# Designs tried in a protein design run: peptides against a protein of PDB entry 7UQJ. Part 291

Target 1, 160 residues: chain A of PDB entry 7UQJ
Amino acid sequence: PELYQNFNITPPRGVLFHGPPGTGKTLMARALAASCSSDERKITFFMRKGADILSKWVGEAERQLRLLFEEAKKHQPSIIFFDEIDGLAPVRSSKQEQIHASIVSTLLALMDGMDNRGQVIVIGATNRPDAVDPALRRPGRFDREFYFPLPDVKARFKIL

## One batch from the design tools (peptide; made by RFdiffusion4, then SolubleMPNN)

Design b2_p26_6_s3 (from b2_p26_6, 14 letters changed)
Fold by OpenDDE base, seed 1:
Structure b2_p26_6_s3 (fold): chain B 160 residues (1-160), chain C 160 residues (1-160), chain D 160 residues (1-160), chain A 26 residues (1-26)
Amino acid sequence: as target 1 above (160 residues)
Amino acid sequence: as target 1 above (160 residues)
Amino acid sequence: as target 1 above (160 residues)
Amino acid sequence: EEEEERRRAEEKLAKERAEKLAKALE
């Protein structure tokens, strides 16, 4: 409950951070993890890259996702951060589309299977929110999206 | 003059941002560009990746670096941001070592050739400062280094 | 020196975080504090609210500010974070204007009195930068400002 | 026009966040 209160997140909903590269998505996720950590209550931060899920775990990606979610559940309260989650997007090969479909289906099932009492937050970061499978962006999954825009130079002149 | 004063940087000195991935190095560089820009004085931000310099511009990398610095000089005040500058580090092949040596030598010459009156700041970002050629880290080049630590969960316990 | 180097801040310059509520100003301040902390070099983070400075410390606010800055100096490297610093803004009563003037004058003097060798950073956060006393926004004080925009309202609708 | 206004608003918003981070790291 409290972790979700600190994030103002309704469990088991994921948060999608999107915006141009170098807008602080990964930093924010780490910052969130650290801000929710106290001496009494450390937040465990799990980081994965979308491209690594697809490339390093060929044939075992689903198992690795399951293990990740189980580990995150075991180490509650926790954050699972998927950096470059658009890296799960199929490359133009039919084989990669099938691998994508299986991996994404597993991630969907894992997010859907999260109990509302869990203290696991899932954060996805992408530079291309439209390259994220729409099924991941439905209610109960990454149903919360935060834009990380480019620091606009004009706004800073008011700051100096 | 003023841009370098705002950065407290002695021109033509470069700044090395280093630290773990997702610590906001690129965000900071963009933010610096933004902070130094006014409605009257826009900072032009040039971004390159170290790996792209090495891989995309095989045989033309030196020319592309020269063009980049000329363009940055033309569009003063400006920031050149080299993301993943450790991507200029040689891969274990002799051919890549030679290419690396040539590219790095060109970058050194370009940084050394910057006029102290120029309004071009060079920012390098790396996750591995020790993988950056020591010649780039000498006075007059990337002689200022900024660590971007992980938002340490342990350290935050003292902040809450 | 090094903390200011890590922040690239010329001491005693403060940083003003401004932007709509819930944009991550406080989170960022905490994240920065955490990021600058290592196992060897913990950053001490001091948090105060502008409204609390004005309301809780009636008649002692100046003393409490002095104590805060002395404590931050004692526990270097440190960050003083003033959340809701616009809460120092006078309410329309003549008595509150006098109290404001005294408190702000004390804060100005404390910021002006910081030596360039100090490792104390002052961060102010506000939702209303125009409600921050212009004297606080002058060089050597909160002379650096950062806007925290709303994550795109459309993106927020999917997050909230 | 709405996409351009949205892009401008997004760019403005983006700029201001990164500006905050940069000055906090300066």
Scores: peptide ipSAE 0.006, ipTM 0.375, DockQ to the pose 0.065; fails the geometry check
Fold by OpenDDE base, seed 4:
Structure b2_p26_6_s3 (fold): chain B 160 residues (1-160), chain C 160 residues (1-160), chain D 160 residues (1-160), chain A 26 residues (1-26)
Amino acid sequence: as target 1 above (160 residues)
Amino acid sequence: as target 1 above (160 residues)
Amino acid sequence: as target 1 above (160 residues)
Amino acid sequence: EEEEERRRAEEKLAKERAEKLAKALE
């Protein structure tokens, strides 16, 4: 938030952090929240795990997403971090298509419904960006992507 | 490694990384694997998620743990990283006690069966160390614990 | 310690902890000292701030460094932790060059004089690794470097 | 380029932290 504001850059509505597991995506999201908090302007950080929304709230996942975005809007400036977003919005597979399609559609609508004047940033983290529904990776949604590579073992020996 | 050698301290067979979600536990484990790898001596890094072993391999979880430890022994020097280990070995709750007890018992036996001469380190990561079976946190198992606090905000914008 | 032993890696004499302020460098150094201490073998932890050695002991900084290393040798196994080591050993700037050069030279000599058989580990922490004299970052001195990335603020207060 | 530089910085960061912990675990 602050970086984009400070640089007069239009903040992306959504940022996709992708890369192998354990590359620091969640750590980076938390530090973004932290870094964007000033003494004058505290950022509210909302963390959800995609699999948790899908599994813990069977039949209520859409409502939980709506409530999350409403709470984030109420507590602006805010960051919504979805860990393992590929678990929330997988590429449509036949057997669970209807439930996933409804959740994806709700998330799409919630991201589309964020006015550019809103101080809510959405960060999705995934180990498999290609497993995320392509509709979420379009402009106005997760329209910025940051790759988190594995720390190169060989490059580590160059620091040693 | 070097601290324990220099101090003639028995190396922990297992290390528990604990702290809030997104504090970099997984990143640290990967970075450990990378730092300990040289051009001469590559470390093999095995990553498993506790929930995946429990859910994907119902009835095979014990076998999967055994195979993992055998493969790690075969590919020494190695690191076994258990992400969300509290999902694999929760504190015994009455209703799922038998399956969890068997998996915990297998993991205990595998860790106990690591000779101190072995080049296999086990790292467990959890957001809830108190949700990990206390038997795993005893000497000769996850007998070293590293707390991953939430890092500080203002300093993150200096990396960006 | 254990990883390097298991991997037959020569322990670094010095470890540079670098990363932005509040990333847990000091916390990690203390946690290292605690983790390397057993019931049988307590590690002595010496903490000094680079700016304090330079400012509180004008003309005695070299002597204070010597005394610190002597005391650490006497109380082996030990860790010497230099917080803000860039304040002690800045990259040579013209106006303070002579005093800094002498202190740097003393620290270099003390680190070089640590036999590999000694149970003294030196940890330097800095927010600016490039502000540390490159001579300190060479093999046999701070020849291992570790970066500390940054956090979330609000969740930090829930851990305290 | 900025994403790749940021990625390299984060990789360096992760690498350096992991090296710290590796030494801590040494």
Scores: peptide ipSAE 0.000, ipTM 0.288, DockQ to the pose 0.051; fails the geometry check
Fold by OpenDDE base, seed 2:
Structure b2_p26_6_s3 (fold): chain B 160 residues (1-160), chain C 160 residues (1-160), chain D 160 residues (1-160), chain A 26 residues (1-26)
Amino acid sequence: as target 1 above (160 residues)
Amino acid sequence: as target 1 above (160 residues)
Amino acid sequence: as target 1 above (160 residues)
Amino acid sequence: EEEEERRRAEEKLAKERAEKLAKALE
C-alpha cells in the first residue's frame, strides 16, 4: 500500500522481481512481507516455487493455484510469492507444454480475477525474465518489474 | 537468543556492522529483519541513516532518537538499524561537533537506558569503524562487532 | 579471517548456508562475492544449482564438477556457490541414488583435494540441511554452518 | 555497444528502482 502511495502508482496485481540469481529477490519479497506486517496488520506470506508447482502438483497444479489464491484472499492482507516463476514456462516437451500452458493460463485467470480491492500482492521472482510467459507481464498481472542487479560494489550502495 | 545462549554471552544492546562500503551490512541488517519476523512474532524494523539524523533532524535529533527508541520499545520485538552510524560522528566543524556530541550522548543514554529484557536490538552499520565514537563501542552498547570485509578470500572467511 | 581468528577456528574449505527458503542464503553468497571483488582483486563467482548438476549434467556431472573446481582454481580468488546443494542428495530412486552418490563422492574428493592455500571458497546453500549428505558436513568440507532462520525474533538473535 | 548501453540503462533503472524499493521498505 504505502509503497504504491509513495510512488503514486496503482498497486499492481503482480510484481516481477527479476535479475541474476542470488540478487535478493526472495529476500526482498520476505522483507516486504515482514515490513508490511505490523502488529495490527498481519501479512500472510505464501511461498511457492515454479518448479514445485509442476513437479509436486502434477495433475493438481491448477487446483492448488486456485486454493492458494483463495487462501491468500482469506488471509488478507497477503503476499503470494512465486519463486522461480520461469519454472512455470512451457518446456520444449509437448506433454509438459500442455500442462505448463494450462498452469500458466490458470495463473493468468487467477490474477485477472483478483479484485483491485484485494490486499493480495503477487510477487514473481525469476532469474530469466525472458523465460516468463509474456502474458504474465501484461497490465493487471505482473505489470511491475523490479530488476535486482548483481550488487557490484556500486550496485550494493544503490540497493542498500 | 540462541547464539548468545550457546556462547553463554549476554546479548548486546547494540551490534556494529562494519566493513568497506557495499559489503552487505545493510543487506544483512534487512535480511536479519526479514529473518526475525515470523507469523507469530513480527519484528518491527526501524531504519535511520546517521547523516539523516544530522541533516533532517537539526535541532530535534535527540528528540527523534528518543521517539525512535520509544516507538521501538512499543513495537517490541524490534530492531533499530542505524545505517552509516559514523555519520553521527563529529565532523571537524565546531558547531557541528557540539550537535554531534549531543546526539551521540543521547544515543549512549538511550542504549544505556534499554532494559536488558527489552526485545530491541540496535544495529549500527559503518564503513568507517574508526569514525564511530569509541563510547558507542563499549560494553552494553555496540559491544558486538561484525566485520563485513571486502571479501577477498581472506575476508569472506571473516563473515563466514 | 577475523571471524575465524576471533573464534580461533580454522577457516572451512566449505560453508553451508542453511535455513528456510528465501532467508537470503543466495543473496548473502552473492553479497559476499560482490563485496570481495575490489577493483584490484576481482573474485570470480561460480554458481551452480544442485538440481542442475543432476538434471543438466546427467552422465557428466562429475566431470563438470572437476572442471568447475579447476576453473575456480584458475580464477582465484574465487567462490563456488552451490545453491540447493541438497539437490545433490540421493532421491528415493535407485538409479538416481547411484548417480547422486557418485556426484557427492566427487564433490567430497574435490573439497578434500583443495589445498588450504587455495583462494577458493565453497558455499553450499540448502533449505534442508538434513537432506545434505553428512559426509559433506565433516571437517575440511562444509564444516561451518550458518543458519539463515525464518524471519523470527529468535532468528536474529542467532545470527547476531 | 547498444546492448551495453541498454544494459547500463537497465542497470541504472534497476538501481533506481532498487533504491526506491529500499526507501519504500523504510
Scores: peptide ipSAE 0.006, ipTM 0.224, DockQ to the pose 0.219; fails the geometry check

Design b2_p26_6_s3 (from b2_p26_6, 14 letters changed)
Fold by OpenDDE base, seed 5:
Structure b2_p26_6_s3 (fold): chain B 160 residues (1-160), chain C 160 residues (1-160), chain D 160 residues (1-160), chain A 26 residues (1-26)
Amino acid sequence: as target 1 above (160 residues)
Amino acid sequence: as target 1 above (160 residues)
Amino acid sequence: as target 1 above (160 residues)
Amino acid sequence: EEEEERRRAEEKLAKERAEKLAKALE
């Protein structure tokens, strides 16, 4: 919350955390959710895994996404974190491609439908930003990207 | 390696990182690998995802695990990080249970076969420590467990 | 940047990342810098180590801090990351206490002198938040704190 | 008071995890 206000940067509807596995994307999202919440203003943190959206919500993924965004809107300010958002892209099978297209289309619509004044931030994490649908990476969606580099040697000692 | 040397702590054969999704288990493992490596002593970091071991190495998972441990031993000091190690436990099907049992048995044997003088640390990460085979959680294996709690709300606001 | 705007949270002048060594504080700061930068709007990331400010800039630390903040202001939007900010607190010696007091006083003044509309965020990372001068942790300074939890106690011992 | 207690709890947890992590990396 405060970081972005200081930078006078238009708040994204979505932020893409990308980088090698184990670079702290999910921790960052949780830490951000934590940091954005004060005692007076709790940020509600919603977390979903991309693969779970496909596998657990077979045939209801779009509905569950809608419910998630409604609940996030109801509990503003909110963060929706999609871990492994590239997992919303199924393995290339014709049936999975159609399901993917529908889910991605729903997510696009939900992100586009977020009022820019809404206190809902969407964070997507991926190890493969190129596996994230380019439409999700456009302005008003995941238009901000955080690269999570491997901890460098200096980051190593400072993590120490 | 360097962290542990500084603390005079007997290096585990295995460490289990457990906690809710997005608590930084994978980040920590990488940060650890980074922190333990100096310019003089690079730690080789190997990463595998539990589900990938099952899905990508179908019929060769045991061989690939052996190769991984051999390569880790060859490139000592090394960290082997198994992300989502609970994903080595298949969904309960009889065929998957047998495959699981063989893979887990191989992992057990590899961890048991690690010379305690070897500079190979195995880190397993899971959101479900109870889904990790209890045999893996015994002394000489993943006998140390780190809980990664959710960032608390106050930590959250202070990052803001 | 965008996270904060979405939450309508007053942007801090400073964020304190605290937590044990290896918890990804530095990684997080870099990831934040990366995420806040788009192709259209690069965030300039400045990194300094607290101990380096004392040791490398002996007698010029205050000047170097001023230059750092000026450069950050010149290259807005900017993140200033102080890794090991507790390293700005010298070991308790009378001479080091005076140097610390001067450096901390300068940092306080620089943080207080940041226009709240300025696109400069200061992130301090420490393993010892109690070693960070309480004056730095007050509103308008490092008034937001992120705890970077280690892998919990069980993960610790299982890394062993 | 609750904010300080939470901060202390977080700091303690962080310190505890760092030490264990450090020890486990050794």
Scores: peptide ipSAE 0.000, ipTM 0.389, DockQ to the pose 0.049; fails the geometry check

Design b2_p26_6_s4 (from b2_p26_6, 13 letters changed)
Fold by OpenDDE base, seed 4:
Structure b2_p26_6_s4 (fold): chain B 160 residues (1-160), chain C 160 residues (1-160), chain D 160 residues (1-160), chain A 26 residues (1-26)
Amino acid sequence: as target 1 above (160 residues)
Amino acid sequence: as target 1 above (160 residues)
Amino acid sequence: as target 1 above (160 residues)
Amino acid sequence: EEEEERRRALEELAEIAAERREEALK
């Protein structure tokens, strides 16, 4: 966020962090949140897991997403971090298409409804970017992607 | 790894990574695995989520733990990483005590059954170390603990 | 530390942490130090910046390096962490070749003079590994290298 | 009944998403 402001780059509405599990996508999102918080301007950080939104809020997943985005807008500047976003918005090919379609459609609408004047950034983390609905990876949504490679095995050996 | 060798410190059988969510515990475990794999000596990395072992393998969780430890021993040097270990081995105070007690008892026995000559390290990650059964946090099990603090805002700024 | 013991891997004398700025190399070094300290065996952690050794100790940089290594040996087990080591040991092609050559030669000699029996690990951090004199990146010196990729590195640093 | 069917369907979705994660890790 701050880097984009400093460089006069229009910040993306959504950033997809993708890479193998344990490449630390979640920690980068939290570090971005902290790095965008100044003494004068605290950033509110919201974290949710995709699987938790589906399982803990059965029948209310769409409502919980709406409430999350409303609260993020109320507490802006803010970051919404979706860990395991592939769990929230899987590619529409499963036998449960209608429920997936409703949740995905809600998330799409919420991301599309973020005005460019809003100080809300959405970060999605996934181990499988190709398992995320392609509609979420379009401009105005998760339109920036960061690959988190496994650090080279040789490079890792030399630290520990 | 190398520092404990240099310092004649007996390596723990188990390491508990604890700290707020998205403090990158999973990334460190993978970085540890990669850092212990040379061109001559590849480390096999096993990753499991505590919740997945409970939910996907109802009535087979104990068997799956045994198979995991057997496979880790077969493919040593190896690391077993339990993400969200508090989901696998919660403190024994819940009314589902019997199933949890069996799984915890199995994990305890598997960790206790790791020969000091074995090239298997177990890493547990939790956001709530106090939610992990204290029996797992004893010597010969998860007897080393690493706190993963939220990086200070100033430390975060140096990183972006 | 512990994994290298379990795996009979000879610990490096020097570890180079490299990656983009703010990839948290400094926090990993501190975390390794904390990780390697037990209740019974405290590790002494020495931190220096490459630029500070050059600028604060003009004409005494070699002496300060010698004193640092002597103190680290005296207080072993210990870690010497050089932040911004590219500032201390730039590639020998710069117009300040003679002063840099003396400092680099001193650091080389100090690293070469570390007995394998010594409980001193040297960690160098750089944003530019190719700006570090290749002589430092040879076996018996910084012969282990860890790449700290963005943004996993903010993720790693919340860890150790 | 519709809420309970929706509940079961979301639980199955969470399982499918979890299985797919495990397959991509192999």
Scores: peptide ipSAE 0.011, ipTM 0.279, DockQ to the pose 0.055
Fold by OpenDDE base, seed 3:
Structure b2_p26_6_s4 (fold): chain B 160 residues (1-160), chain C 160 residues (1-160), chain D 160 residues (1-160), chain A 26 residues (1-26)
Amino acid sequence: as target 1 above (160 residues)
Amino acid sequence: as target 1 above (160 residues)
Amino acid sequence: as target 1 above (160 residues)
Amino acid sequence: EEEEERRRALEELAEIAAERREEALK
């Protein structure tokens, strides 16, 4: 709180974690969820995979996204973590335009529909930030991006 | 090597990292690869996702597994990390028996075919060790298992 | 901010990452620094090693700590990451009492002297939390601790 | 037909793997 209060940083509605696979994006999202939980206030952590939402919910992905955001709102304070968000929201220029466009449009609308005062943070993780629809990376959506570099060789040596 | 030579511990052919999602299984696998790398000996780290092998290589999953193990052998010392290995090798008793059985059988054969002297370690990560085919968890395959607990609630509370 | 405002969680002045080598403490610290940086507000990340401060700055370690905290304050919001903080702040009962006592006392004073409203977070990483002076682990200092478990001791032994 | 059955079965497998991930994340 005080660090953030002192920073006067408006919490992003959405945070994009990007970087190579296995750089700890998912771990960080869980660590953030866990660290924001207090004994008095548990943060509810919702995790979904982009590709799973596409594959499992053929024709229902939009409804599942709506339900997820509604559930996150009911259980606020909450974090919605989308792992592999590039699988859910590929760049619109990809040849499979229509189904992806509907899902992306739903996600955009859900992120835009979150009250700025919402106790819901959305974290997207991707290995390919350039494969994420630029509309998701705009202010009020995933407006903050965090690069998870591969641990530098020196950092690698020091983790052992 | 030397630590294993000193302990006369036969290195596992395979190690199963299991635990809740975002407990750092992938990060640990990379950290291990990085830390076993010296300036003189770089460990080659191969990362694949179980579901990606199934989805991207429809009909060629077995061939892709063979190629992966061959490449790992060529670039030894190497680590093959399978993220979400339960996606690659679900329990054989699941309703979709035949295709799973072929992929699992190929992975079993590849793990069994690794010479005991091979400088190739296979790490599988899963959130559901019970969803992994028990044949993969036998001696000479993923014969060592590591639970990645959720960071204790107390540990979670203290990052924030 | 709002999520933190909503949680009314006072940010720790100091966070202790503890756990065996290779558990991703340094990676997590960097990922946190990266994740708190926005396009509008870069968090300045200061990394120091405890042993490096002792070895490189024989007789000037206290001055270097003061300079580090002053620089972190000038470049706030900032994170000071001490890797191997047990090398900087050993338990006072260790035989090399006088020099270590001065460095620890300086670090304690610097952490105590950070305004609760400071935009400076201190992260200490250690492999041996019990080797860190208990005075550093008190409220207002490293009052939050994160255990980075090894994958079970058998894990490390088996991936090597 | 066998290739299409194989494709459907692989899609269902990816789906089951995905369900299992989601349940393990809850």
Scores: peptide ipSAE 0.101, ipTM 0.391, DockQ to the pose 0.070; fails the geometry check
Fold by OpenDDE base, seed 2:
Structure b2_p26_6_s4 (fold): chain B 160 residues (1-160), chain C 160 residues (1-160), chain D 160 residues (1-160), chain A 26 residues (1-26)
Amino acid sequence: as target 1 above (160 residues)
Amino acid sequence: as target 1 above (160 residues)
Amino acid sequence: as target 1 above (160 residues)
Amino acid sequence: EEEEERRRALEELAEIAAERREEALK
């Protein structure tokens, strides 16, 4: 949060980190959280996995998302990191699509309901940005995207 | 890689990366793999998750581990990276304990069966080193441990 | 660390991490240091900034570099991390060029004076590898280079 | 009944999400 304030940059409501697995998306999110934390201002880092939202919060996912955003707002400045956010976007059956649509709609509403003055940053990480619901990638949501390339295998060869 | 040469330390057959989630264990493993590759010498990187070994390979986990090690040996120099290696740890049911014990025993045998001349490195990553079977942490197995601390918020303040 | 031994690669006296700012060079260096530390074997991590070597140590930079290398040798195994090592590179003024040349010459001598048996690794980080004195990039010095690619420049610009 | 059907559908979604994670690791 503070990085944006320090640079007079309007904090995105959401940032999408995308790239192959093990490219440091989670590490970067933690890195940002730690970088924005000072002795005077600790950033609270909330981490959830997309599939955990579906599996652990069966029947309560929408409520748990609301509680997460409320807790993040209560503990602002805060970062909500959704690892594997594409795990919130499984599309196969019409009934699953409705449940998914409800969870995604809740997440959309929560992101839209974040006042731009909120010190809550939402970071989504995915290996498959195209599997993330396009509605999540619209302005005011995950409107900023970070590609984490595989650290070029060739470039690392030179340390050996 | 070079740190151990400089330190005249015998390369372990296995390396345990431990520390909180999102501390860059997987990134470091990929980093090391890429680092050890050259235009002349490509390192093959094999990645498996501990939970996948249990869930996908129900009844064939031991065979798949053997095949993995054979493939890694065939494609040497190679790295076998086990993410969430504590996911190989026993779940509290007696039947799962037996399956786990068999899988762990197979992994132990495979690590013990690696000739010290083998160009196969095994990296295990865990968030819970205490949940990793102590037998895996013995000399000749995962006998080297790498702590990935949370990037200390204070340590970052000193870089700013 | 161990990967280099397995591959019979002569450990560099120095490793150059290069790539755009924020790419995780410092994070990787700290992660390497933490990784190489065990309960039995703590690696001492020394960090200096190139600009600090010039600005804070005006007239004593060579002595401070010697002391740093002595301390690193005393506390081996150790890592000396030079952040912004290109900050030791000559800035366009002739008087600064001489001071920089002296500092660089001292660093060269210190790196050359490290016996290959020394448990001291020197890591230089730069955003501008071409601004690093080519003499530092020769064999037996920073002879190994790691490119930290931009996670897509557009992506990082959006976290800022 | 609707809650139990929703539960089953979410469990199936979690499995699909897990499978998709695995495909992304290949």
Scores: peptide ipSAE 0.016, ipTM 0.344, DockQ to the pose 0.057

Design b2_p26_6_s4 (from b2_p26_6, 13 letters changed)
Fold by OpenDDE base, seed 5:
Parts: sequence; structure tokens; C-alpha cells
Structure b2_p26_6_s4 (fold): chain B 160 residues (1-160), chain C 160 residues (1-160), chain D 160 residues (1-160), chain A 26 residues (1-26)
Amino acid sequence: as target 1 above (160 residues)
Amino acid sequence: as target 1 above (160 residues)
Amino acid sequence: as target 1 above (160 residues)
Amino acid sequence: EEEEERRRALEELAEIAAERREEALK
């Protein structure tokens, strides 16, 4: 968030963190939320797990998404982090088509409905970017993707 | 890694990373694996997800654990990271089946069978430390626990 | 921490976390600090931003560094984390020669003056390891370096 | 009827997500 402001870069509405498990996607999202908070400007960080939204809010997932975005807007500047977003928005062609399509369509609409001037950033994390609906990965949505590589040997030498 | 050495603390055979989801446990484990590798001393990093060991190796989980520890020993110095270890080693008192008890017992035996001079470290990560079998949390096993707090405001101020 | 102990590797006095901005260096340092604290052994975590030490303590930066190291030693076991250490210790060949050279020399002396048995670890984070004075990166100082890869170019472009 | 089918299919999704979570907890 702060970076975009400093660079006059229009913040993406959505950012997709992708990469192998345990590459620090969730940690990075939290670190970004923390780093974008100054003493003067507290960022509200919302975290949801994709599968949890589906499982905990059976029949209300769309409503819960709307409420989450409203709450994020109310508490702006804010970050919404969806961990394991592939669990929330699986590819539309998967056998559980209709309901996923509705949840995905709601998320699409919510992301499209974010005024680009709104101080709400959405971060999605996945181990499987190809399992995320391609519609979410289009410009104006999760139009920025971040591959978290496995720490290679040099990254090994350099994290220990 | 560095902290414990400076403190002349005997390294635990096992380290439990615990804390709320998205606090960076997995990233930390990878970072630890990375940081403990020097150009002179490459650490072999093994990563397994607790769930994956149970689900992918139905009927072979104990064997796969043994193979993992043997491979880690063969490629020492090494780190074994179990992400979501509460999936691999649920509390024995949970109504979940005789199979989990066997897997837990195997993991206990493997951890107990590690020569304390062996260059193998085991890191377990969980969002639910209370869901991990207390036997795994005893001295000589996962006897060090690391709480990954949510980045609260102070953790924000202190991350920045 | 734990890995080095298992390996009878002398812990570095200093660890350099490096990698592009937003790769989780600061978060990792905090998670390490949190991780290294047990209920039995609280680690005191000191955090300073490199640029802040230069800007807030104009004419006293060397004294503040000494005080920081003394305080860390007094409250050992402790971690000193320098975020954006390239701001504190720019390469000596950069045109800001004399004052930076004094601060760098002080930091070098403080790191060299740490008894290897002292329970103080220094972590420096930078986005520009090549902007950090090479003297700080020598054995007995920040002799371990940690590359926090960008998630690939798209991944960096998309975290931020 | 469409809302009930939608609810049932959400319940099945929640079950599969729970099963995947249980498979991720397995």
C-alpha cells in the first residue's frame, strides 16, 4: 500500500501471491499489512482462508464476502487477505460448477466495484494459481501475481 | 538458528512453530533452513505437509516417515519441516482412529531415535498447538515451541 | 538458531537478510525473535531502522549504536535487528564518505567486540546487499547472508 | 427449489472443503 502511494502507482485492486507451499505468501501479506501501517495510518488487516469461507458460511458465502468488503471499506485503509484463495474460487470448470460460479461472481463483482481510489487492497494467496478462476486474474482484479519461489540454495544460505 | 547457538542452549531435536494462520511459520522454517545452509555446509531441507503424509500415503505413512528420517540422516545436515503437523499427529485422545496413534508413535520413536549429535532438526508448524499430541511436545522431541503472534500493532511497530 | 547448534557451527555475530523490498525480511527477523523466546527464556528484541539511526541521531549515531549494543548485552539473550541496514551502513565508496565511515566503523567495532559467547545476535535487513559495506559482510560480522528472493519479477510486481 | 438446490450444493461444497480440510488435516 505505502509503496504504491510513494510511487504514484495505482494500487492493484487485487494481488495474487502464488508459489509452492511454505514460501511465505501468508507471511508476506501480513508483513505488507504491517509495513503499510504507520503510526499515523493504521491499516486494518482482514484475513480469511478460502476453504473456511466455503465451509463456515454455507449458504452465506456471498453475503460474508460482501460484509467483508464493506467492513474493509469502512475501516480503510485496509487489506483483505484470502489465504488459499483457490479454495474459495476454484476454476469454474470444476464439477461443483454453479455455487462456485456464484461465489466467484460475487468476488468478481466486489473487486470490480472497488473504486480504484478506495484504500482497500485484496491479496489472494494460493499454492495453485492455475486452480484460481482466470476471471479473477484479469486486469482490475488480481491483476498482479507474485510467485513465491522455494528458497533455493542461495536463498537457503541467505535465510540462515 | 543463530540465537540458540549464542545461548549455548542444546538444540531441540524438534521445534514447534505455532500461532495463528498466516503468521509465517512455514516461511520461517524455510528461512531457517536457508539460513543454516552455508556455501560450505549445505543443509538439505525436507518439507512435508502433515495432511499430505496421511492422505497420500494411506497405509504407508509410518514407512514414509521412516524413509524421510533415513533420508534426512543420509543427507545431514538436514531439516525436516512438517507443515500443519497437527494434521499428521492429532491428539491421541481425539476420537480419530488407531491409525493416527500408530503414526504418532512412529514419529515419537523416530524423534527419540535421533542421536542428539545427529545433524537433523525437525520443525513442526501448527495453527493449533493444543491439537498436537502432548507426547510430541515433551523434552527430546518438539521441546521448543515458537509462538508466531499475529502482527499486532506492537508487532507492526516492531516489524517495521 | 537450532540448526547451528546441532552442527557445532559458531553462530555468526551478524546475519544479513537481503532481497528485494517486500520479501519478508523484517517479518522473518521478528518471527526469529519470537521463535527464539520461550516462556523460560525471553529474548529481548531490539529493532532499529538504519535510516532512522542516521536521521534521528545526527551526531550521536555512534553513541546510540554503542548504547544499543550495551543494552542488548545487558538484556541478553537478545536480538538486535537493523531494518534497512543499507541506510545505516552504505558502501564506504559512496560520496557520503566521512560520517558514514564513522558509523560503519563503530558498527564493525561493536560486532567485533561482541564476545562470541555473548547471547546477542545482530540481524541486518537490506534490499541492497551490494549497498552494504563489504566489511560488514566478513566473517565474525554479518558473515551469514540471507537472500529473500523476490517472488519472481511478476511476483514482485504483484506483491507490491 | 433453486435456492434449496443451491443450498444443498453449498453444503456439498462445504463437505468437500471440509473433506479437503480433513484430507488436509489427515
Scores: peptide ipSAE 0.048, ipTM 0.275, DockQ to the pose 0.048; fails the geometry check

